# Peptides against a protein of PDB entry 3PUK: the designs that were tried, part 143

Target 1, 227 residues: chain A of PDB entry 3PUK
Amino acid sequence: ERGLKSVVWRKIKTAVFDDCRKEGEWKIMLLDEFTTKLLSSCCKMTDLLEEGITVIENIYKNREPVRQMKALYFISPTPKSVDCFLRDFGSKSEKKYKAAYIYFTDFCPDSLFNKIKASCSKSIRRCKEINISFIPQESQVYTLDVPDAFYYCYSPDPSNASRKEVVMEAMAEQIVTVCATLDENPGVRYKSKPLDNASKLAQLVEKKLEDYYKIDEKGLIKGKTQS

## One batch from the design tools (peptide; made by RFdiffusion4, then SolubleMPNN)

Design b2_p18_4_s2 (from b2_p18_4, 10 letters changed)
Fold by OpenDDE base, seed 3:
Structure b2_p18_4_s2 (fold): chain B 227 residues (1-227), chain A 18 residues (1-18)
Amino acid sequence: as target 1 above (227 residues)
Amino acid sequence: NLEKRKKEIEKFNEEAKK
């Protein structure tokens, strides 16, 4: 086992599976593109079976209703994934599943969260944001999931400046989730580049780390650790 | 903002248990 993979799995197990576990109950689990990659990187199907998952379904695909089973949604807080969830429970037609447990990989924007509340609140048994937005590759290596990050960060076109900021923000948030998962508040180090992307990203990470640990799950303020 | 969201989710989850 890789160190980071085991840590990520343990995080998911405690934050998601243990949170909604009921003895003798099986659930259908719905995944999106990111969470499919995430789970594939840190667990096997046998592991999921042990956690009470009978089958995994792709949230983006059309699926037949299984109205007597509860569904566990482990998805990213994106418009696409949320819209698919809403189709399962928010339509005037019959619900696809008996009820939903929904776990977001990151903070869900207010607009999306409110949309869910307005349409599907009666169908939701549990909602939680678990703050894990990276893919573990090696013991201490991970990959960020930010589309077009390379393109915008290294674009010399001034017209991409606003988009670059959005990308940097997303990257910073994902890095913070790594630190949170590892229970670390490291000092940030970086190598400067001509476009100063590393410096800007480092500043964003530091700011977000401070904010996170001020209001962490334990309500504790953690000091910086050497790493 | 995060604290506000945490409280909101907590309230939501408590209501869901009823």
Scores: peptide ipSAE 0.420, ipTM 0.901, DockQ to the pose 0.658
Fold by OpenDDE base, seed 1:
Structure b2_p18_4_s2 (fold): chain B 227 residues (1-227), chain A 18 residues (1-18)
Amino acid sequence: as target 1 above (227 residues)
Amino acid sequence: NLEKRKKEIEKFNEEAKK
């Protein structure tokens, strides 16, 4: 068993592939930069073939229409990825695929979600937010995808305070997705730093974990677990 | 709000079945 990689794959399989599976139907899967890394970390192309994926395409690239096939979009809820999706289905006369199944790796902002609903609702057969925003590296090792996290978190410049908060928030959200994937509510461990970034991040994680489990577990908060 | 979004997506998916 591959530990965390196996857990991540199992989550994707059940939340995405099993959710949109149709007997005898093959789909084209569209990936962005993050989901390409995510899938490559926990599966092989042969695994995707077994799940009914005939080909993988990069959502950012110009692609030839395959109007007879449905498309599975497994993408991050970013303006770039959403805009690419909208280009595929925004024109009624020039839809690239027969229909779309959309699975976001995280909460999609209201602005983007509303834009999708307004322009492409007729083309969408399924929309779901999976809440998996981390990359498993080893059995118990994972990485977070937050641009310039190191730069802003360790910047001594007070002018970067606002950006630092945004980065910390994003990191905390991704850590919560790990916990959700593992079905854990762990106690947070950290080493103190001169800028107290670890303490701030810990507080954000704890808050978000509480919010997540309050909603997901019908108002029940799980006790602290050890990992 | 996660709960509100869940309900909205459920509604959206139901409409998509039509």
Scores: peptide ipSAE 0.412, ipTM 0.899, DockQ to the pose 0.631
Fold by OpenDDE base, seed 2:
Structure b2_p18_4_s2 (fold): chain B 227 residues (1-227), chain A 18 residues (1-18)
Amino acid sequence: as target 1 above (227 residues)
Amino acid sequence: NLEKRKKEIEKFNEEAKK
């Protein structure tokens, strides 16, 4: 069995790099905070070079235009990252690259997706959601990218209830991406806590897993696996 | 919703090839 890091890398290689590979073509890759951490966790710069990436740029930073090169955006579907992308391609005068390949780490909200379509569709050569929203730490350990998760989930303040729900939703989605990456449909297990956060999260995960496997790439509903 | 999105992205990508 391969470690989680290798599995993640393999998925990225297949879903992103192989998907947009063109012989002899080098791309500039744009990363955000999450994808920087993600790639750093599962590959080396030499690996990226082998995949046709000439340079990595931070999407949040000001960058010089390289209009003769296409850009590979591997980013989270967040307003911040999307806004940065839109600045790169939103106007002819501000177009920084020849074209864009956009790969989102998770489901892109309709509002953001529609905004992209309306503004930059002609500049986009490929758009794909690859469903990798976690960072592999060890062979069987991963970290979710949900800011302030502990703060809201364990807050005794009722005013945080709405935010807690949002956080739980995000966590559940990311857990599903782990399962999808590992090609697993696990029975969800949890340890009971006084706040019953684990139970709520488990319910969300199960629901999302069901939805995912109903419309998976193979069109098959997988049975539950051991995890 | 996810199915709808998949179809939409597929359509989008096909249009991008034109």
Scores: peptide ipSAE 0.418, ipTM 0.901, DockQ to the pose 0.744
Fold by OpenDDE base, seed 4:
Structure b2_p18_4_s2 (fold): chain B 227 residues (1-227), chain A 18 residues (1-18)
Amino acid sequence: as target 1 above (227 residues)
Amino acid sequence: NLEKRKKEIEKFNEEAKK
C-alpha cells in the first residue's frame, strides 16, 4: 500500500498542477532539493508529463533560458531556493522563462515573500503556498526534512539548546503539514527520552495543531483556526 | 497569520492577472 504517497500526489495534483493548468500549455518545472525528493517519492516522470511538464530542472543549477516557456516553480520557501528564483526573474534582461507559477511547499516567510513581490511581481502569474513539508515513504510513513535534526535533538550540549528549539519547531511544523494533508488531528503520543525531546516536540505539535484546527474542550475538531 | 497570508496572496494573484 502506498496510501500516503497517493494522498500526497493527489494533493500536489490538486493544489499545484490543477491550479495552474492551461490547455495546451507545457511548462518547465523547477525543483529544489526537497521537492525533488518529494516528487520522486510519489510520482513518476510520466505522471508529470501528463500534468503538462515537459522537463524538470534543478533550481540550484545554472540553466539556459527558455524564454518562450512558462516555468512552474515548486520549491521550498528557503532563502536558497527563493534566491535562485529571484535570479531567474529579478532582471528584465535576464529572465530565463516567459513567466512563473510559484508554489511553495510551506508558508513563505514574510521577508522572502516581500522580496519576491518587490522584484518579480510582474513575472509571476500565480503564487500559492501549500502545506507539504514531508517526504512520504510508505502508506503511513514519512520523513521530515530538517537539517541536522538528529544531531541537535539528541545533543546534550547546552550550547545547542537554541538550535535544538529551532529544529524542533521545524519538525513540529512539518508534522502539522502531514496532519493537514491527511486532514487529521491526531492525538500526539510519544515515548520520553532522557532529554525529553519527544515531550517537547509533542508540545510543539499540539500547539501548532491548535493553531491549525479549532478544537473543542473534548478535543473534537470544530473547524479550521484562522491565524 | 495564515488567514492574513491567504488574503495577501489572493491580492497578489489578483494583481498578477492584470
Scores: peptide ipSAE 0.425, ipTM 0.902, DockQ to the pose 0.489; fails the geometry check

Design b2_p18_4_s3 (from b2_p18_4, 9 letters changed)
Fold by OpenDDE base, seed 2:
Structure b2_p18_4_s3 (fold): chain B 227 residues (1-227), chain A 18 residues (1-18)
Amino acid sequence: as target 1 above (227 residues)
Amino acid sequence: MLEERKKKLKEFNEEAAK
């Protein structure tokens, strides 16, 4: 039995570092708030050094150009993170780095992807979605990164109904990334509460899991596993 | 929709590799 942290690290190593590895090449790694937490939860700096990362930078901060080095962007597909990336490469005369490898933690919306393509496609060597949108805590415990999830999901205010749905969709998507990472198609289990949030979330997860495995590149139909 | 996205990324990466 493998801990979730080790599984996540192995996934990142395979999907990100092995994907863009070049012998003797060092990269600068750009992280956002989520990926900082993610990597902190499942690896050490020494691990990143072994993977050819010389420096870790916060994508939100002002950074000095290192034009001779390529950058590895491991970021969430959000407008904020994408905008920071675009600032690094949007100007033809003042690119921060030699080139970019972009690895999104989740599905990148078409709107953001198109924006990237229109602005700096020539600077990008790789763009990949790795679908890890959770923080591993323990062997079988993870934390979702959805702001104000508790507030909206448990709010009795009907005006929050639309936001609650958005939050649940985001949570469901992140849970699917856990399943994808673990290579499992679990039967969803929950305890019902007065607001029945668990049931709603379960339905969303099941639907998204179905969609995910339907388009699995391996062409495998997985049965229900323990969860 | 997801299939289209995957296709777009694939095409993008193929172009990027040139």
Scores: peptide ipSAE 0.368, ipTM 0.879, DockQ to the pose 0.783
Fold by OpenDDE base, seed 4:
Structure b2_p18_4_s3 (fold): chain B 227 residues (1-227), chain A 18 residues (1-18)
Amino acid sequence: as target 1 above (227 residues)
Amino acid sequence: MLEERKKKLKEFNEEAAK
């Protein structure tokens, strides 16, 4: 069995590094909080060097320009990360790098995408969504990046119902990314008791899996794999 | 929706490649 870390790394290698690879070209890679954790979980700096990354930088930090080098942005489609990107390229006179390759870990909202297009389209050589929104921990173990998921999902306070729904949606989406990464369309199993959270999440996952595998990355329909 | 997104990104990348 292949470890999840290896699978994730292979996915990133194929979807990101191979996608923007140019012979003899080195890039600066910009990471946010999530992708820092993600890459740290499944690769080493030496691996990144082999993929043509000369240095990694934190997108949130004020960085010195390296205008002769292209930048690989491997970031989450969040307002914070996108805003940092926009600061790097939003002004022609203040471009941090020669050009940008953007790889989002998840679906980028249209609002953010449109903002990028309006401000920085000429600087972007590639924009791709790779749909890896989880951190591999072990061979078959991963964690989801959903803030306060535990609190809202198990909160007895009905005032948190709306927020609970949001986090459930986010969790379901991220679970789908795991399935996509593993190329699996599992039948969903859950324990319903004592709360209906698992049932609700299962329904969301099933729905999202159905939607995703209707038109997958290869345009194929996947059957259930009972994972 | 996924199809639309793919189309959007495809168009964007095609334009970016010019």
Scores: peptide ipSAE 0.388, ipTM 0.883, DockQ to the pose 0.734
Fold by OpenDDE base, seed 3:
Structure b2_p18_4_s3 (fold): chain B 227 residues (1-227), chain A 18 residues (1-18)
Amino acid sequence: as target 1 above (227 residues)
Amino acid sequence: MLEERKKKLKEFNEEAAK
């Protein structure tokens, strides 16, 4: 299978499950809103069972401790998700699980990372950023997860200008993760509109792509690929 | 920037593995 869903699943399998796999060990997996949608889009529960996941739990919900089991946190690097993790391991008396493996879907801000280190470092066995911030819909289609993107990008209200920049930045970041997942540095093409949203987004994507591939895992600068 | 991030995570994971 060559579709985007298959590519995303293979990346998650290698970057997350293979990374923390131990023979004969089962883990509880904690998901947030985004990663629930992400996994639902590219795998089945049977696939997760094969990867050593016994049960999936929602990180936002109250959960009973299972102190003999290790937990795999596959979450977005947001204050909300991180705070929920901290509640699971923030105190010795409140530890929900035996230990934690943390995999963030994107770059974790230093402020959040430092907060985790300060309170829960002894409980963490692995922390990794895997950079998947999109939902695959079909073979070559994906959906960006940027709240209120439509509203701010198309708002004529000048008071929304600052928020629009934040939204555009987030969209560009997610598009770059798609390119990274596909291992491509495409030439950016867009259809310009009077509001210049497409042009602005294209510029942000181009800039971020350059930054990413200049400091990639191989230390190489990748040229433009066919898009 | 990305290399510095990789470095901090590498160091963290090395300590966590002990």
Scores: peptide ipSAE 0.386, ipTM 0.882, DockQ to the pose 0.671
Fold by OpenDDE base, seed 5:
Parts: sequence; C-alpha cells; structure tokens
Structure b2_p18_4_s3 (fold): chain B 227 residues (1-227), chain A 18 residues (1-18)
Amino acid sequence: as target 1 above (227 residues)
Amino acid sequence: MLEERKKKLKEFNEEAAK
C-alpha cells in the first residue's frame, strides 16, 4: 500500500475521479500516450470501471461521437493532445461528447490554455492540473517522460548546451511532481562526477521544490525529509 | 506564476460551473 503505484493511483482517484464524480454517471475517458502508460502502471480496467469509466479511448485516434456521454480527458498539456481535444469540441455542430472534464498531468502553458478557452470553454465543465508527470515502476522507482534526456544530458557536444538545459528543466519539473505526489520535500542527493549534470539537476529540483511548497495549496513550507 | 495559474483555473472553473 505504500508503493509509489498505489500512491499515484490514490492521487489520481482523489484529484481526478472524485473531483468529477457524479452519481450514476458514466464517462468516456480519453488518454494520450503518457497517461495511457501512467494509468496502466498503477491501475486496472476494473479500477476505472469502479470510478465510472465505461471505456477508455486514445485521444490521438479518430473516434465515433458519443454525444450523450461526457468525456474525461486525462492528458498531458502538449500541443498534440490539446489539438486532439479541440478537434473533439472545436465545432459546436460536431462535438463528439456532451461535455468535457479536462485534467492535465502538468502545468498547462498559458498559450494552450488560452487556445482551449477561446475555442470550447462552454463545453468544459472542469479544468484542473494534477501534476503527475512520471511513471511509477516499483515501490520507490519512477521514470521520467523526457525525450532524448540521455542524449542531451550526456552529450559532449557544446552545440547541445541549450537543449541540455531545456531537458534538465523538464526533468526537474517532473521530479517535483513526484515529490508533490508523495507530499515530500526531500533532501536531494546526487552523484556529481564525472559530469556536473546531476548537480545541476539537483539545484533545479531544489529551487523548484522551494517555489512549489512556498505557494502550494496548503501554504506550508516543509523542511527537508530524508530520501 | 503558480499562484497566477491557480487563480486563472479557479476563475475558469467557477465560470464553467455557472
């Protein structure tokens, strides 16, 4: 029960399913590549059924309209996923579902959020950022969804310095989501050699953790925990 | 920035609930 998978599931249950739960209501759930992996890692289809999900659909695929049912979008705040959502609701005459509940796994950029607001705000019943941007593997193991992280972080090519910084930033952000999910403010430990990548990442994580807890929903500043 | 986003989402959700 203390495994990261169970913690993630409980977080999703509380932040997503409980948030949009209506008695007797079934929803279609739309997933993207990341959230498919995320849910697959921490729950079963039976769990989703218990939460009022009748069927899960891939947001990237063409789908038949089910206009009488509301849709739960559990997706990453990416242009691709958002564009797919907008295709479902962008046209008033061609709405695929009755309404939408949108739950982003990370902070949604203002540009994407504004695009959603401008196109289909009337179709949206809820929009929330739940900040789970990692895949739980084992009780204390998780993976980050940062493409080409290895390549850029360990590239000796100076021309990749800018991309390395972007990747490091993304990794740090996702690590913070883990900490938030676990309700922890860990003391960051790292192996600094042979490269300074781990040190830089640690600094980014610490900075982001400080920022997060200073302005979190609880308004609490937590001391560093052992980790 | 996070506070601003939270505020925006709160306002959005409040409007959506009407």
Scores: peptide ipSAE 0.388, ipTM 0.884, DockQ to the pose 0.748

Design b2_p18_4_s4 (from b2_p18_4, 9 letters changed)
Fold by OpenDDE base, seed 5:
Structure b2_p18_4_s4 (fold): chain B 227 residues (1-227), chain A 18 residues (1-18)
Amino acid sequence: as target 1 above (227 residues)
Amino acid sequence: SLKKRKKEIEEFNKKAEE
């Protein structure tokens, strides 16, 4: 199947579960709000069990230590999620789990990344950014996790201009993650409308796609595909 | 910046495995 949900699951399986899989080892998986939605959209609990996940925990909640088990953190690179991770491993208190595998859904800001390295590097067995920052809805439909995107993008208020740019930047980043997940470099198509938001977003996407594929792990610049 | 980050992560992971 080439449905987006299947593709996303396959990507997660390859990039996360296969990456940290050890024979006979069970892990506790820690999710945040976004990754909970993400996994719920593309897999079942049975799938996670097959990947060696015994239980899923919410990273935001207080949790009892399970010191004999390693933890798989699949989280967004946000201050909130990172802070919760640091509480598990970065405090003077005893760590909650034996070790951590941490996988970010997107690029982790330098400030957060450095904070992690400085605080709990010894507890981390693996760190990876996998660039999946979208929720698959259907075979070719996805949603972006950008708060207030509609509000700012369609606001006629000039005072929101700066925030609009930030939102569109974030949207463009997430669209690039979709393309990366699908292994596509699409020709960007859009419907022009008032305020020229679609055009601006398209330009951002094109630029970011170019940047992404220029530094792709494969070292190849992929030609544009039809979208 | 992404290239730099990739290298940093690789180095980080190597250190973590040691």
Scores: peptide ipSAE 0.316, ipTM 0.871, DockQ to the pose 0.746
Fold by OpenDDE base, seed 1:
Structure b2_p18_4_s4 (fold): chain B 227 residues (1-227), chain A 18 residues (1-18)
Amino acid sequence: as target 1 above (227 residues)
Amino acid sequence: SLKKRKKEIEEFNKKAEE
């Protein structure tokens, strides 16, 4: 059974595909490195076809214009991915696609968001942050996409302390997106290690979970659930 | 804040649909 994978797919289907679906309309979907892995983990190409996606393109590649088709951008809110999007729509005379639907996997920094608004607002028909920054592996297993996490978290070098903190923040944020996807406010469990990284990460997760549910749409704070 | 951003995106999307 694909428990976690099915939950992730259901969220993407509802938050992205159903959100921008137009009857009889096909879209080109643009993916980055993370979203390629994400979709590959929870769906097949046939599933995407059923959702009205005709072609998947890598946002980082130089692509030929398809001016008659709308584009669905499912991307991470990174400077690299955003810059690629801006190149597609930055020129009024040379837009690659008819229009854009943009779905970010996480909170887009203000600097990037404002840059998009200022440069490409007329080309954008929908913008949404869906908060999925993890990859499901199995029914109850997932991985985090944090580069060099192992290196910095387990580095004994004090000079890496600042980088370690940044990595832990990123990991904690991704764990919170898992909880949000599963509609959970779990008790955090960890195994202690000499570097106490697990305890620090647990504290960050707990703090971020609290913050997330404080601003929940329903204004309700959920009690702790089993995980 | 996330709440502030949500409102901003909603306003943005509304304008885009016009």
Scores: peptide ipSAE 0.332, ipTM 0.873, DockQ to the pose 0.664
Fold by OpenDDE base, seed 4:
Structure b2_p18_4_s4 (fold): chain B 227 residues (1-227), chain A 18 residues (1-18)
Amino acid sequence: as target 1 above (227 residues)
Amino acid sequence: SLKKRKKEIEEFNKKAEE
């Protein structure tokens, strides 16, 4: 059985590295906290070298310019990561790299996407959303990156209802990315007792799966599969 | 929508290649 790690790596290789590959070209890769964990979970530095990455840099750090090199940004669509990207290319005089390839791990909010278009469009050679918002742990195990998910989902405090909904949405999105990565459209099963959180999450996942596979990367509609 | 975004990204990428 192919482990989830290998599946994730293949997805990244195809969606990111193959997508921006140019013969003889080396790139600097910029990672954020999530993508650092993601790549660390499914590849080695040698694998990245084979994909034309010379060095990995943390997007959050103040980095020295390498203006002769193109940069591959593999980042989450968060304000923090996007702001760091914008700082790298936001001014003509302060461009840190020759150009940027930007790959988001998930759907980039319109507000952030618009900021990028407005400020850095000339520096961007490619932009893509690849929909990988989970960390593979084992062959069939992954973790979701949703802060305080446990607390809000199981909090009896009504004041957390709004936050709970946000967390549920985020979890649903990330589950969909797993399904997309695995090329599966599963029928969702859940245990709802004692709370209806699982039911709500299942509904969200089902809805989002429907939306995703209606207009997936290949424009294909897939039937239900078994997870 | 995802469809709208997909189209937008495609258009963006086309412009970037020019």
Scores: peptide ipSAE 0.307, ipTM 0.868, DockQ to the pose 0.798
Fold by OpenDDE base, seed 3:
Structure b2_p18_4_s4 (fold): chain B 227 residues (1-227), chain A 18 residues (1-18)
Amino acid sequence: as target 1 above (227 residues)
Amino acid sequence: SLKKRKKEIEEFNKKAEE
């Protein structure tokens, strides 16, 4: 199949499922709000079964222990999701699963990462950041997942300036993950608006793209592509 | 630093496999 959905699925398959696959082993997969939407957009339950996932659980919900099975956490690097993970493995008495494989959709902040290492390191078999922070909608269309982005970007209230910057940073990061997923380094094009949000966002994207390709896994600096 | 983080994760994963 062609299109962004298939590309995203292929990336997840390679980066997550192939990475932790063991022959004959079934895992429980834990998802948060974002990754639930992400997987729902690009795969079916039958696809997950083929990848050795027996059941999907919501990380935010209370769950009964299944101590004989390993768990695959595919989650966002947020305090909420991380706290839920910590509850699953934070104490010996509360350990819900045999072990954990953790895959973050984006860079995990040092504070959260250190917290995980300090409390749950013995239970973790694999940790990886895969850099997928968007939802594929159509063959060439995606949706950014940045709460209140519209509100802060278009707010005339100067008190929201700091929040606007945070939102734009998050948007830029997600756009870069799209480019990385497609293995492209596009020239950024935009239509300027009175608040110059598009220009600022474009600059952030260009900067982050440059940084990404300089330190990518392949160690290659890619030239700008026409897209 | 992203480079530093990558190295740290690699080291972490190596320990987990032992």
Scores: peptide ipSAE 0.313, ipTM 0.870, DockQ to the pose 0.719

